# Designs tried in a protein design run: peptides against a protein of PDB entry 6O8C. Part 39

Target 1, 262 residues: chain A of PDB entry 6O8C
Amino acid sequence: VGLRYEKISLPKIHPRYDLDGDASMAKAVTGVVCYACRTASTLLLYQELMRKGVRWLVELVKDDYNETVHKKTEVVITLDFCIRNIEKTVKVYEKLMKVNLEAAELGEISDIHTKLLRLSSSQGTIESSLQDISSRLSPGGLLADTWAHQEGTHPRDRNVEKLQVLLNCITEIYYQFKKDKAERRLAYNEEQIHKFDKQKLYYHATKAMSHFSEECVRKYEAFKDKSEEWMRKMLHLRKQLLSLTNQCFDIEEEVSKYQDYT

## One batch from the design tools (peptide; aimed at target 1 Y17 K198)

Design b2_p20_2_s1 (made by RFdiffusion4, then SolubleMPNN; from b2_p20_2, 13 letters changed)
Fold by OpenDDE base, seed 2:
Structure b2_p20_2_s1 (fold): chain B 262 residues (1-262), chain A 20 residues (1-20)
Amino acid sequence: as target 1 above (262 residues)
Amino acid sequence: MEELEERRKEIEEWEKELLE
């Protein structure tokens, strides 16, 4: 579940010179850009935490994979051992049959041999599935985590710092407008400065909001979408691994039934 | 007034550094 943030918009800036209105407008702009800064910081933190989570999950799944491979190998060894023993027994009984002894027992052993060979064939499918999973987890594979390093926003982008600089500029103008309001009337030169600062305020605010929207929010949303898709695929892969593990256990259990005949 | 102007100049310099 991604972080929810409120859509923010700049207040309308009136072109008319009004000390009271300009102070109020500046206050509102300061609030909006302040919210953008905090939100950008929160979004960045979320992404960094998610990146850590992604790395952790990759390692976890790799461990699961290795355990499954180990179990598969164990089963293959056991199965091969049983097959070899049964084959030896079959050869002995075939020799005895030439002397008209023990035909009924040979049939049972032959059936066991056939069953073991079928189990052995299923191991090939498990191996193929494991290889597929390995390829998906490998660098350049479909489940590679390279996207986590590329998508979204990063501390190196310095988005929060950039927004903070703009916020500082805006805040300074706001404080000046608050003082101007308290004076009720400005001298000509001060009035011209006020008008100029109002233009600067608009410029900084617009730049901040554009940066926030395009460089923070949009990239965050893209990161979020990719992370969710990737996570679903990883969870599915884990389920596949579990299924393969269970198949190995099933084969092992079946083989154990025939060990008493060897 | 002088302190505010100095701070303004610092902020402008930082803005240039961060936005370039």
Scores: peptide ipSAE 0.027, ipTM 0.521, DockQ to the pose 0.047
OpenDDE base, seeds 1, 3, 4, 5: peptide ipSAE 0.000, 0.024, 0.005, 0.021; ipTM 0.286, 0.566, 0.293, 0.595; seeds 1, 4 fail the geometry check

Design b2_p20_2_s2 (made by RFdiffusion4, then SolubleMPNN; from b2_p20_2, 13 letters changed)
Fold by OpenDDE base, seed 5:
Structure b2_p20_2_s2 (fold): chain B 262 residues (1-262), chain A 20 residues (1-20)
Amino acid sequence: as target 1 above (262 residues)
Amino acid sequence: MEELERRRKETEEWEKELLE
């Protein structure tokens, strides 16, 4: 579950000149845009934290991969050694059989040899799986984290700063409207300025809300969706690695049963 | 009032700079 935020909307702006109403409206607009600024900042922070988490998870999975590869290599060496020893034993018993000795024992050893060869063949499957995982984790792979750098919002976009500028403009007008309200009645020129400022307020507010919606919220949602998808895939991959590791342990255990013959 | 107007103008200039 991603970061929760409240959907915000601008209050209705009445075209009528009303000092009390305009001050109240301006206050409400200031509050809404202020919330947008804070929300945008929070959304940005969340994404930055998620990016760090993504990088961390990639490294973790790479470590798991390396451990699996190491274990696989160990098992391969052990298995190959065991196979070679069994093959030597088979040759000895074959020579003995030529003199009509140890025929029953040869059969048992031969069966072990066959089993070991089957285990060895399974290593190819493990290797191919590891290669697939490696390819998926590669920079051009399906699980590359390049999306984390592309999707969403970034500090370099300066969205919060842009919203803050608009908020500052709105706040200044609000303070002026508060003063205008205190005057109870404005002279003609001041009244005209007030009307123009009201238009500016509307412009800044709508611009802020559009920017917030399109450049902050929408991109955040896209990032969130992408991150969830990627995370599921990564977790699945990690489970695959664990499965491969377990297979290696199983093979090792099986080989250990035959070490007495080597 | 004059100071507020000055600040407002400055903010508007900043807006222009940031949004262009």
Scores: peptide ipSAE 0.029, ipTM 0.684, DockQ to the pose 0.049
OpenDDE base, seeds 1, 2, 3, 4: peptide ipSAE 0.014, 0.027, 0.027, 0.018; ipTM 0.424, 0.686, 0.691, 0.424; seeds 2, 4 fail the geometry check

Design b2_p20_2_s3 (made by RFdiffusion4, then SolubleMPNN; from b2_p20_2, 12 letters changed)
Fold by OpenDDE base, seed 5:
Order: C-alpha cells, then sequence, then structure tokens
Structure b2_p20_2_s3 (fold): chain B 262 residues (1-262), chain A 20 residues (1-20)
C-alpha cells in the first residue's frame, strides 16, 4: 500500500546572531535532515522490493499464460479430432438416408456436428484473446514492466549518499555551534566565522530538503502511483487468463459428451 | 586578522562556487 512518511520542513532560521538560538536551530536542522536521509533510504528499499515483486508477478503471469495456451492447444486438437470423426459419421448416414434409412439418427448427429462447429468458432475468440494478452505482456506492451526500471529512485542515483554528505556538513557545523555556545561569547573573528557557518548550514539544509523533496519523495510517489495502476491491470489480466482457462475446460467437457458418438 | 581574512576569502570562494 506504500510507506507512510511524515512531511518534514526546516525550522525557521533566524538571521540574528544568537549562540544559544543558533545551536538549537542547528540541532533541529540536523534532526530534520537526518530524518530525510533515513526516509530516503527506506523509500529506496521499498521501491527495490516492489521491483522484485513486479518481476516475480510478471513471471507468474507468463507461466499462467503458457499453461492456458497449452490447454487451449490440447482442446483444439481434441475438438478437431471429434469434428473429423463426426463428419465421417455424417457422410455414412447421408448415404444411408438416400435409401430412407436412419433419418432420425442423422438428425441427431447433424445437430452434434453443428454444436461442435460452434465450439470451434469459440476457440477462435479464445485465440484472439490470448494473442491480445501476449501483446500486452510483450516488450513495449501496455503491461510491460519497463516502468519499474524507469520510475522512482534507484541505487545508482546515489540520493542517500548525497543526502548523507550534506548531513555530515550540517552535523559538523552543529557541533561547532555547540562549542560556540559553551564559550558564551566569541571574539570578533570567531563570531564572523560563526556567521559564515550559519549561512553554509542554511545552504546545505536547503539543498538537502530540496533534493529530498524533488528527487526522493516526488519520484517515490510517482513510482507508487504507477505501481498501483499496473498492479490493478495485472490482477485483471490474471482474471482474464483464468476465464479463458475455464472456457477451455468447458469446451473440453462438452466435447467429451459427444465422444461416444464418434 | 590574517585568519579572518583567509576565512572570508574561503567563504567568498565557496559562495561563488555555489552560484555556478
Amino acid sequence: as target 1 above (262 residues)
Amino acid sequence: MEELKRREEEYEKWRKELEE
């Protein structure tokens, strides 16, 4: 169903120089970006697991398809054999009918022949449906899993690593701000350095949050939506295959009723 | 004063790199 994550935002960064406030702010920023890193990792893991699941499901459906095709082929062979035998019987009875013999029996056999031909016609529809399913599952088809490799975030994107680098920079500044706070008062030069670091902190934090939102969260949501849509379609496809399989069994059963006449 | 100047230069360099 998807991972739940909390929407995170950076704390307000006050421009005023305040050692206590800056240390507290830096701590909060560190926490937020740390959460972003963990969340990004979790979202990535989820997507990777989903990709595995998608691949598994595709293989499962392909197996179902192959089984259905096999069953269909079996039924076609049986049906064709039955039709041929009935046709031979019809010919024999037609010859007998020319001498006014067995007219009632010929009628029955003829009806069976008609029914078998209808069943044969139904097989054409099944074949068409199977071809449609095959096309949908084929590369480039509507149910191809290519989206799973394209959508979302991937390990190769190195998003977690990029966020971790930014987090490291932020954490370093935070620890310095803790030291600055402990000093209670900074000399002029150290104060200026503190102010520079505060700007750097802001930049790193903003970059981290932007990256998290745009490259992690947004892409994850897109992947999630696409996966849900695809999954619904795949489940529907499986139902279609099952229906076709059942139709094959139904035809086979009907044909079996007429085998005694062949 | 020399250390501050150095840090200011580093900061300015960093800022310029970010604007690219």
Scores: peptide ipSAE 0.083, ipTM 0.723, DockQ to the pose 0.118
OpenDDE base, seeds 1, 2, 3, 4: peptide ipSAE 0.086, 0.081, 0.065, 0.078; ipTM 0.722, 0.723, 0.658, 0.713; seeds 1, 3 fail the geometry check

Design b2_p20_2_s4 (made by RFdiffusion4, then SolubleMPNN; from b2_p20_2, 12 letters changed)
Fold by OpenDDE base, seed 1:
Structure b2_p20_2_s4 (fold): chain B 262 residues (1-262), chain A 20 residues (1-20)
Amino acid sequence: as target 1 above (262 residues)
Amino acid sequence: DEELKKREEEIEKWEKELLE
């Protein structure tokens, strides 16, 4: 998961004045920094898309949560209703027993009542679990998506634009070096300009590489790692919600077995 | 010498843009 990019490095820059070598070097540098620009753009795009995905997933999980809460509420209402009805039935049978009527069914009803009460107690556990999930999804919780806005690179950082500026400088020098190469031999003043430009090329190139590595790649990797961790946790949370939902269904099914007594 | 100055000015311009 994630974008694959190649590690880039600057070519060796020889201090020796060599028109052919310098032109070749400048071309290579231009290529490397161009790649950095494109890569930075791609990495940024990926992160932006991932942020959208994160937001989407948060909403999805919230919906799952709400659905689970709704189901739990329905089960609680049904269960409480059944308990009340069984309690009424128990009271009726108790009165019948006082009149020496057959009590064979009283034991069964009492057992059902006990079972229903046990089921009711399990609802407390489900509620606690839901509260825990809610807390984790809340702002500042363990599954908050605030990291998505903090980690990584953002359009506002203007990293691509900054790299492009450096690329423009480098490209200009490269074209000059192509011309210099074509001249085969430069006059003293032109040679001095060439040497100066070579120094500037190196300066711009190193800045570009540093910026790319530190402000683009490193931050992207941090974002990627954080996103993967968060995604795993969110998926696990969804499974937990599903489990809770299933527990509610199981309780509902069990309660339905006793409806004939209500 | 004039060309050197022009190149320096251009670089400074680009650097300024970089910092903006």
Scores: peptide ipSAE 0.021, ipTM 0.590, DockQ to the pose 0.061
OpenDDE base, seeds 2, 3, 4, 5: peptide ipSAE 0.021, 0.021, 0.005, 0.020; ipTM 0.596, 0.595, 0.333, 0.603; seed 4 fails the geometry check

Design b2_p20_3 (made by RFdiffusion4)
Pose (drawn by RFdiffusion4):
Structure b2_p20_3 (pose): chain A 256 residues (1-92, 99-262), chain P 20 residues (1-20)
Amino acid sequence: VGLRYEKISLPKIHPRYDLDGDASMAKAVTGVVCYACRTASTLLLYQELMRKGVRWLVELVKDDYNETVHKKTEVVITLDFCIRNIEKTVKVVNLEAAELGEISDIHTKLLRLSSSQGTIESSLQDISSRLSPGGLLADTWAHQEGTHPRDRNVEKLQVLLNCITEIYYQFKKDKAERRLAYNEEQIHKFDKQKLYYHATKAMSHFSEECVRKYEAFKDKSEEWMRKMLHLRKQLLSLTNQCFDIEEEVSKYQDYT
Amino acid sequence: AEIEEAAEEAEAAIEEALEE
């Protein structure tokens, strides 16, 4: 979804010299830049937070991985150990009663359990190579896409907002005077140009730098999330597959 | 215990086969 904000554009700046009109115009422009400036700050927060979260979520999946491998090895030393019971040089030269019967069916399941466990390790390693730092789930898009604190985009907007704000405040004063001396009238007319220049620069900067990069980051995250949930589903299927083995071995562990 | 009994019967059958 991303941040739901309204897209607010600069009002039309009429060219006449009008002290009342210019004051009302400057106020409206300052307001739009504040919204743009404040919105630009929240976009940066959502990115910075998203990045802190993706970093953290990746490490958590690594914990879910380590927790699973810790049981896969914990169970193998039970399979290989309980196979060493019913399938060692102790269990099973002509023989007819020497245990080749209904227990041989369990030895068969335990052989298929030990072998099926083989491809568990093959798939388990494949996800470790995606969770690895250089793998295809590395959060490299996170440090490339979008804006950063080092980009100083908010304070760049803020510098322009200050120019615009100072002019508005002066335009209030001018409106109060209802008439401007000669030189002051000319200066006022120039400041009106400056105000428009600063505002369009701040607005276009907000559009082409903050929002544009933010959306690029937003789409990269939606793409990375699909990969993430796809890996988490697989890792989970490998975890359950272990508890299954633990369950089917904890039955045969108790023999007579 | 069934395994042990089966191992003892298998050892005995071997010994008898070797003696033969």

Design b2_p20_3_s1 (made by RFdiffusion4, then SolubleMPNN; from b2_p20_3, 11 letters changed)
Fold by OpenDDE base, seed 4:
Structure b2_p20_3_s1 (fold): chain B 262 residues (1-262), chain A 20 residues (1-20)
Amino acid sequence: as target 1 above (262 residues)
Amino acid sequence: SKIEEARKLREKALKEELER
C-alpha cells in the first residue's frame, strides 16, 4: 500500500537568451515545482494518516492481548479448581485402598487427573507465548511503533512551506518572463535583469527539486517500507493471539467434560 | 457430580470404619 507519484524532472534550461523559449521554460518549471509541492503535501498527509492508523492498530492489538490474557486466566482458574477436586478424590480412594476397601473407579479418576495435569502443562506454554507477545508490544520491543514517529516527513519539517516559497519565487519570474515575451524586445538593462532572473529561476528550481527528492520522496519511501514491514509483523502477531485464544477455548472445552464427570 | 457424590459416600464409609 502506498501513494503512486510520477517521477518528475526539470526541463532543460538553455543558456541562450530567448524570450519565447524562456517563458515556455519558466512555465514548465513552474508546473513541475507546483506538482512537487502538491505531491509533498499529499505524501505528508498520507504519512500522518498512517501514523494515526498505526497508533490505532497498536491499541487494538493490546486490547486483543488483554482479552486473551483474561480468557487464559479464566481457564487456569477453572482448570485448577477441577484438578483440586480430582486430587481430593484420589486421596480418598488411596485411603480406601490402604484399608482394603474396593476402589473400582480409582483407575478412571487417575486417568482424568493425568489428563488435567497435561492440560495444565500446556497452559505454561500459552503463558510463555503471551509473555513473548507482551515483550514484543512493550516499549522498546520488536513491535514498538517508535519508527512511525522517527521515520518519514513531519509537519514540523515544513517541507511543503519551503517548497511553496520556492514556487512563489519561480512563479514570479515566470510571470515576468511572460511579460517580457509580450514586449518582444527588451532594453539592455531589462535584458540583463531577465538573464539574472533566469539564473535565479534555475537556482530555485534546482533547490526545490533537490529538497523534494531528498527530504520528501526519500523519507516517504523509507517510511513506507518500514510501515509495510511493521504491519506484516503486527498482523502476524494478531493471528498468534487468535490462535492462543482458540487454544484456551479448546482447553476449556476439555475441562468442561471432566467437570461434568466430577 | 457423580464422582463427588460417590467420593462423599465412600469417605463417610471410611470414617465409620476407622471409628470402630
Scores: peptide ipSAE 0.020, ipTM 0.489, DockQ to the pose 0.372; fails the geometry check
OpenDDE base, seeds 1, 2, 3, 5: peptide ipSAE 0.018, 0.019, 0.018, 0.019; ipTM 0.494, 0.496, 0.504, 0.488; seeds 1, 2, 3, 5 fail the geometry check

Design b2_p20_3_s2 (made by RFdiffusion4, then SolubleMPNN; from b2_p20_3, 12 letters changed)
Fold by OpenDDE base, seed 5:
Structure b2_p20_3_s2 (fold): chain B 262 residues (1-262), chain A 20 residues (1-20)
Amino acid sequence: as target 1 above (262 residues)
Amino acid sequence: KEIKEAEELRKKLLEEELKK
């Protein structure tokens, strides 16, 4: 689940002036920060794709909800119509009973009426469940997708670009250190420049790694965790909607059995 | 502060080398 990336760390930077060692160190640092840039870009892309997926899933679930509501409404209308017809029949039979007709048929119709009323009462539970689902999907609800716009890293943050700037600075110093190595020995001023560039390299590298860790990786992991949690809840919600739909179909089927009495 | 000072010194040294 999610993108796998390797934990990266900067190589140890030795304080000692060593042209060969410094060139090798600079090469390693360049590699690490380059990896950080690429990884940050990949993590950003993943999040953007997930945001699209989240939006898609929200619309899908909303459609499922609307279909369920429509089905529920249809069943309520059908059930109410059936109840009204049965009630009319009951009234007719009650009048006939006053003239000594067989009470057995009235008993059966009365039982059907009672069953239909029970089914009608169950519609209240379905309605309450649908209202709960609606509230959860509504803006500000527990399953709102607002987190997807807030959590994680975004293109507007320019994290990849910021890292790339630092990488460019580091790469420039690395190339200079390659040249310095080739000289075997530097004059005093050149040696001092090399030492200062080494400090600058360290500064850029640490800044890059801190930015990568704190802004890119940490925020990505938070987004990933939130997305996984939200996804589980949304899938569960879809199952609930399916269950409610099936309940509506079951009620409709049962009501259809009594339509012959109307 | 120290980094800024180092950069200023670096620039000065580079300017001196360019004069040679």
Scores: peptide ipSAE 0.062, ipTM 0.648, DockQ to the pose 0.002
OpenDDE base, seeds 1, 2, 3, 4: peptide ipSAE 0.000, 0.062, 0.055, 0.000; ipTM 0.314, 0.645, 0.605, 0.307; seed 4 fails the geometry check

Design b2_p20_3_s3 (made by RFdiffusion4, then SolubleMPNN; from b2_p20_3, 13 letters changed)
Fold by OpenDDE base, seed 2:
Structure b2_p20_3_s3 (fold): chain B 262 residues (1-262), chain A 20 residues (1-20)
Amino acid sequence: as target 1 above (262 residues)
Amino acid sequence: KKIEEALKKRKEELEKLLKE
């Protein structure tokens, strides 16, 4: 589960000129946008860490795959060797049977041969499964990690910096409103500037919140959803690899039982 | 190895039968 964050909204901005109210409003807006900046930074950091984790997991699974392939190859070689030895033995016994020897031993060897051939046939299924896994892990495969580089927010987007610029503008206006409040009454020209700055503050705040919601939060949620889906698929693939490995061990164990007869 | 030993014994038995 991804990072938890609180949904934030701008306070209501009253159109009426009120030095005390405007200072309080500006303070609240500053706080909200400041929180947005911090949250955006945290969300970005989370995504960057997750991207590193994704790359790490891909390499881990590739290593698991290679180990499984190696084990499968070993088992195939061992099995083929055992089959060839049994086949040689069968041929020798067949020649002996032409000279009226007991058929009981030939029957046992033939049964072993049949069992080994069945085991050999199962290797085809394992090979097919490994090929499927390989294709899925390939750069163009269904489990490629290209999404991690595309989805979400990136440092190059400079979202935090953009929000910080807006926050600086808002903070400047807030400090001015704090001074205006201390004056208790403004001259006409100063009052007009105050009203104009209030409009600017609203503009900056709205822009900041829109940017935060659309470019930071929305993209983060998309990244989170995609990462969860991908992670489930990767975990399933790892389980599949483990199953294939176990099948190889099972075959090896069965072959070992017959090696004592050769 | 066990099969090879069994085959060896059987060959020896066959050779004995052929000499009779």
Scores: peptide ipSAE 0.020, ipTM 0.490, DockQ to the pose 0.330; fails the geometry check
OpenDDE base, seeds 1, 3, 4, 5: peptide ipSAE 0.017, 0.018, 0.018, 0.018; ipTM 0.484, 0.506, 0.492, 0.485; seeds 1, 3, 4, 5 fail the geometry check

Design b2_p20_3_s4 (made by RFdiffusion4, then SolubleMPNN; from b2_p20_3, 11 letters changed; failed a check: too like the target's own chain)
Amino acid sequence: SKIEEAEKLRKKALEEALRK

Design b2_p20_4 (made by RFdiffusion4)
Pose (drawn by RFdiffusion4):
Structure b2_p20_4 (pose): chain A 256 residues (1-92, 99-262), chain P 20 residues (1-20)
Amino acid sequence: VGLRYEKISLPKIHPRYDLDGDASMAKAVTGVVCYACRTASTLLLYQELMRKGVRWLVELVKDDYNETVHKKTEVVITLDFCIRNIEKTVKVVNLEAAELGEISDIHTKLLRLSSSQGTIESSLQDISSRLSPGGLLADTWAHQEGTHPRDRNVEKLQVLLNCITEIYYQFKKDKAERRLAYNEEQIHKFDKQKLYYHATKAMSHFSEECVRKYEAFKDKSEEWMRKMLHLRKQLLSLTNQCFDIEEEVSKYQDYT
Amino acid sequence: EEEWEEKAEEWEEEYEELEE
């Protein structure tokens, strides 16, 4: 979804010299830049937080991986150990009652369990190579896409907002005077141009730098999330597959 | 827009003359 904010544009700046109109215009412009500036700050927060989260979530899946491999090895030393019971040089030269019967069916399941466990390790390694630092789930898009604190985009907007704010404040004073001396009228007319210049620069910067890069980060994250949930579903299927093996071995562990 | 450009030029000329 991303941040739901309203897109607010600069009002039309009429060219006439009008102390009342210019004051009302400057106030409206300052307001729009504040919203743009404040919104630009939140966008940076959502990115910075998204990045702290992706970093953390990746490490958590690594814990879910390490937890699973810790049981896969924990169970193998039971399969290979309980196979050493019913399938060693102890269990099974002509013979008819030497145990080749109904227990041989368990030895068959345990052979298929030990072998099926083989491809568990093959798939388990494949997800480790995606969770690895260089793998295809590395959060490399996270440090490339979008804006950063080092970009100083908010304080760049803020510098322009200050120019615009100082002019508005002066335009209030001018409106109060109802009439401007000669030189002051001309300076006011120049500041009106400066105000428009600063505002359009701040607005276009907000558009082409903050929002454009933010949306690019937003789409990269949606694409990376699909890959993440797809891996998490697979790792989970490997975890359940182990508890199954533990369950089907903990039955045969108790013999007579 | 054209009017704004014209006014902005005129106001810049006037400001330059003022500075002089």

Design b2_p20_4_s1 (made by RFdiffusion4, then SolubleMPNN; from b2_p20_4, 11 letters changed)
Fold by OpenDDE base, seed 3:
Structure b2_p20_4_s1 (fold): chain B 262 residues (1-262), chain A 20 residues (1-20)
Amino acid sequence: as target 1 above (262 residues)
Amino acid sequence: DEELKKEFERAEKEYEELLK
């Protein structure tokens, strides 16, 4: 999803000396750069919030993982216990069979034993899947959140402050141009100052827009794209964990059916 | 124009000073 913002551009700056036109132009430039400052601030805020969200989600998924591992471990213990008990029973019935007693029951118990062993074999697949998930979540893994600290813009970059400085310079010139307009005609020296200020205005405005585009918007878009990709992968991983959890419950339920025989 | 160049240089310096 991300933030939506309007594309902004500087108005055309006419080189001709015109007090009315220059004041109007300066006003427009001030507005555009002001919008850039606000937008940059909003984009920064979004990224900071997303970084917090990323950290939160990582912790959540790690907790889910740990719970799944714990459940898997419990199931393994229960299953192993059941297998051991059935094996003891099998041994008893084998002894009885040697004296031609209870031969029919031995077959049933043996079948249960075989089923339990099959369930036990499935644990290896679950373990492998959990290990894969762990590796992906580990530092340096495919789902590491290091990108969140590297991509995008950060408060330490001081982009908003830099833009604000430029905006202040532009605003000052704008206010002067308003005064110049009110004078209707300037003395020669004042006219020269006005012309130089117009050049400064252009310089500041161009610098602001370049900085905004290259250091704010572009980096934001890169961050946004990376975050969306990462988020999709994390959500998929959560679904995988849920699937593994359900598999553990299914095994546990199946084992419980045979507990009466142990 | 040399005057224009000097003016931009002054503006740049001012900007850098404001960022300190």
Scores: peptide ipSAE 0.023, ipTM 0.551, DockQ to the pose 0.072
OpenDDE base, seeds 1, 2, 4, 5: peptide ipSAE 0.021, 0.020, 0.018, 0.019; ipTM 0.526, 0.533, 0.541, 0.539

Design b2_p20_4_s2 (made by RFdiffusion4, then SolubleMPNN; from b2_p20_4, 11 letters changed)
Fold by OpenDDE base, seed 2:
Structure b2_p20_4_s2 (fold): chain B 262 residues (1-262), chain A 20 residues (1-20)
Amino acid sequence: as target 1 above (262 residues)
Amino acid sequence: DEELKEEFERAKKEYEKLLE
């Protein structure tokens, strides 16, 4: 999961004054920093898309949760109604039993009552589980999406723009080095400027690549790792929710077996 | 400016290739 990128480094910068070599080096540096700019942009885009996806998934799961709660409530009402009806029937048959009538039927009804009470007891566990899920999805819960807003890189960081500025400086020097190369030989003053620009190039390039690695790549990797962890937890939660839903349906089905007595 | 654009495009293509 996530975007693949190649970890590239700057070419070796030789201290020797060489118009041909310096032009070639500058070209290579330009290419590397161009890659960094494009990669940083792509990594940022990925993170922004993932943030949207995270928000969407949270809302989806919350909706599923609400539906499950609704179903659970429906089952509880149905079950309670059935229990009340059976209890009334039991009372009637108990009165009849005092005169030695309907003893066999009373036994059957009492057994049903016991089964229904057991089903009712399981509802408490379902409720507790739903509450746990709700707490996890709450703003302060373990599955909160606050990390998505904190981890990684953001447009406000202006990393791409910062890299682009450095790239522009590098490119300007590269173009000058191309001109210098074409001159074959520079006057003393121009040579000194060339040497100075070479140092500037090194400075800009190093700054760009450091920024790229430390502020873009590293933070992206942290975001990626956090997102994967969060996604695993969310998938597990969804499975739990599905299990609870199925339990509700199972209970409803079981209760339906006793409809003739209610 | 045009050369810079070309370098960007080349870098982009290289990156895209890595995604394949």
Scores: peptide ipSAE 0.026, ipTM 0.601, DockQ to the pose 0.020
OpenDDE base, seeds 1, 3, 4, 5: peptide ipSAE 0.021, 0.023, 0.025, 0.023; ipTM 0.505, 0.596, 0.610, 0.608; seeds 1, 5 fail the geometry check

Design b2_p20_4_s3 (made by RFdiffusion4, then SolubleMPNN; from b2_p20_4, 10 letters changed)
Fold by OpenDDE base, seed 1:
Structure b2_p20_4_s3 (fold): chain B 262 residues (1-262), chain A 20 residues (1-20)
Amino acid sequence: as target 1 above (262 residues)
Amino acid sequence: MKELEEEFEKVEKEYEELLK
């Protein structure tokens, strides 16, 4: 997903002196460069909006992470409490066994204790996964958003302004060529000026198109590609966090089954 | 050709100055 723009190219510039043709060509060039200016502005705006979105998503994922950590901590506390209570119960029953009381109950409680300890071991895996996620979100991590400030075009580059200056020069020549066309025939000196201006037009147009292609379009495409890749990874990470949260809930539910024995 | 090149250089310089 990204902004769709039309690939533009300059019209062919014929070397032949032709007032009608030159005026038409100049008009076309003006249109192309005007489109480039507008497109550059739109591409810049899109990138700025995407940067805001990136920042927003980072904060959202950080919140998700914190919530998951909180839930994990809650479960650990509950589980540890349950384990300690079961351990106390086991000790009591062991003492009662010395008085020939029912061994069957002790066996059941011991099995519960074993199950709880297994659940506790699973918490270590969750913690490791959370640490990995934290590392990925940290500065310099795989999901750092530093690329958003490096890739693409920025307002400080003043690309739109640069293109606008060139457009102004081109437009001025176009208006002159329109006047020249109206004259139908130019004096020798005026003809030479026209030819010279045509060369200037070509120079400005070429510079504008080069700037647009290399400094606007290319950088935008790089930004777009990077943003899409990063976005997919971030969404996947959110799913991982959700999975970890669900695992915590599953453990909590399992522990709740044994709370009556404590 | 030389005059044209000089003019291009002038325009380029002016352009750069306008963008400062």
Scores: peptide ipSAE 0.021, ipTM 0.541, DockQ to the pose 0.059
OpenDDE base, seeds 2, 3, 4, 5: peptide ipSAE 0.020, 0.021, 0.018, 0.020; ipTM 0.527, 0.543, 0.541, 0.558; seed 2 fails the geometry check

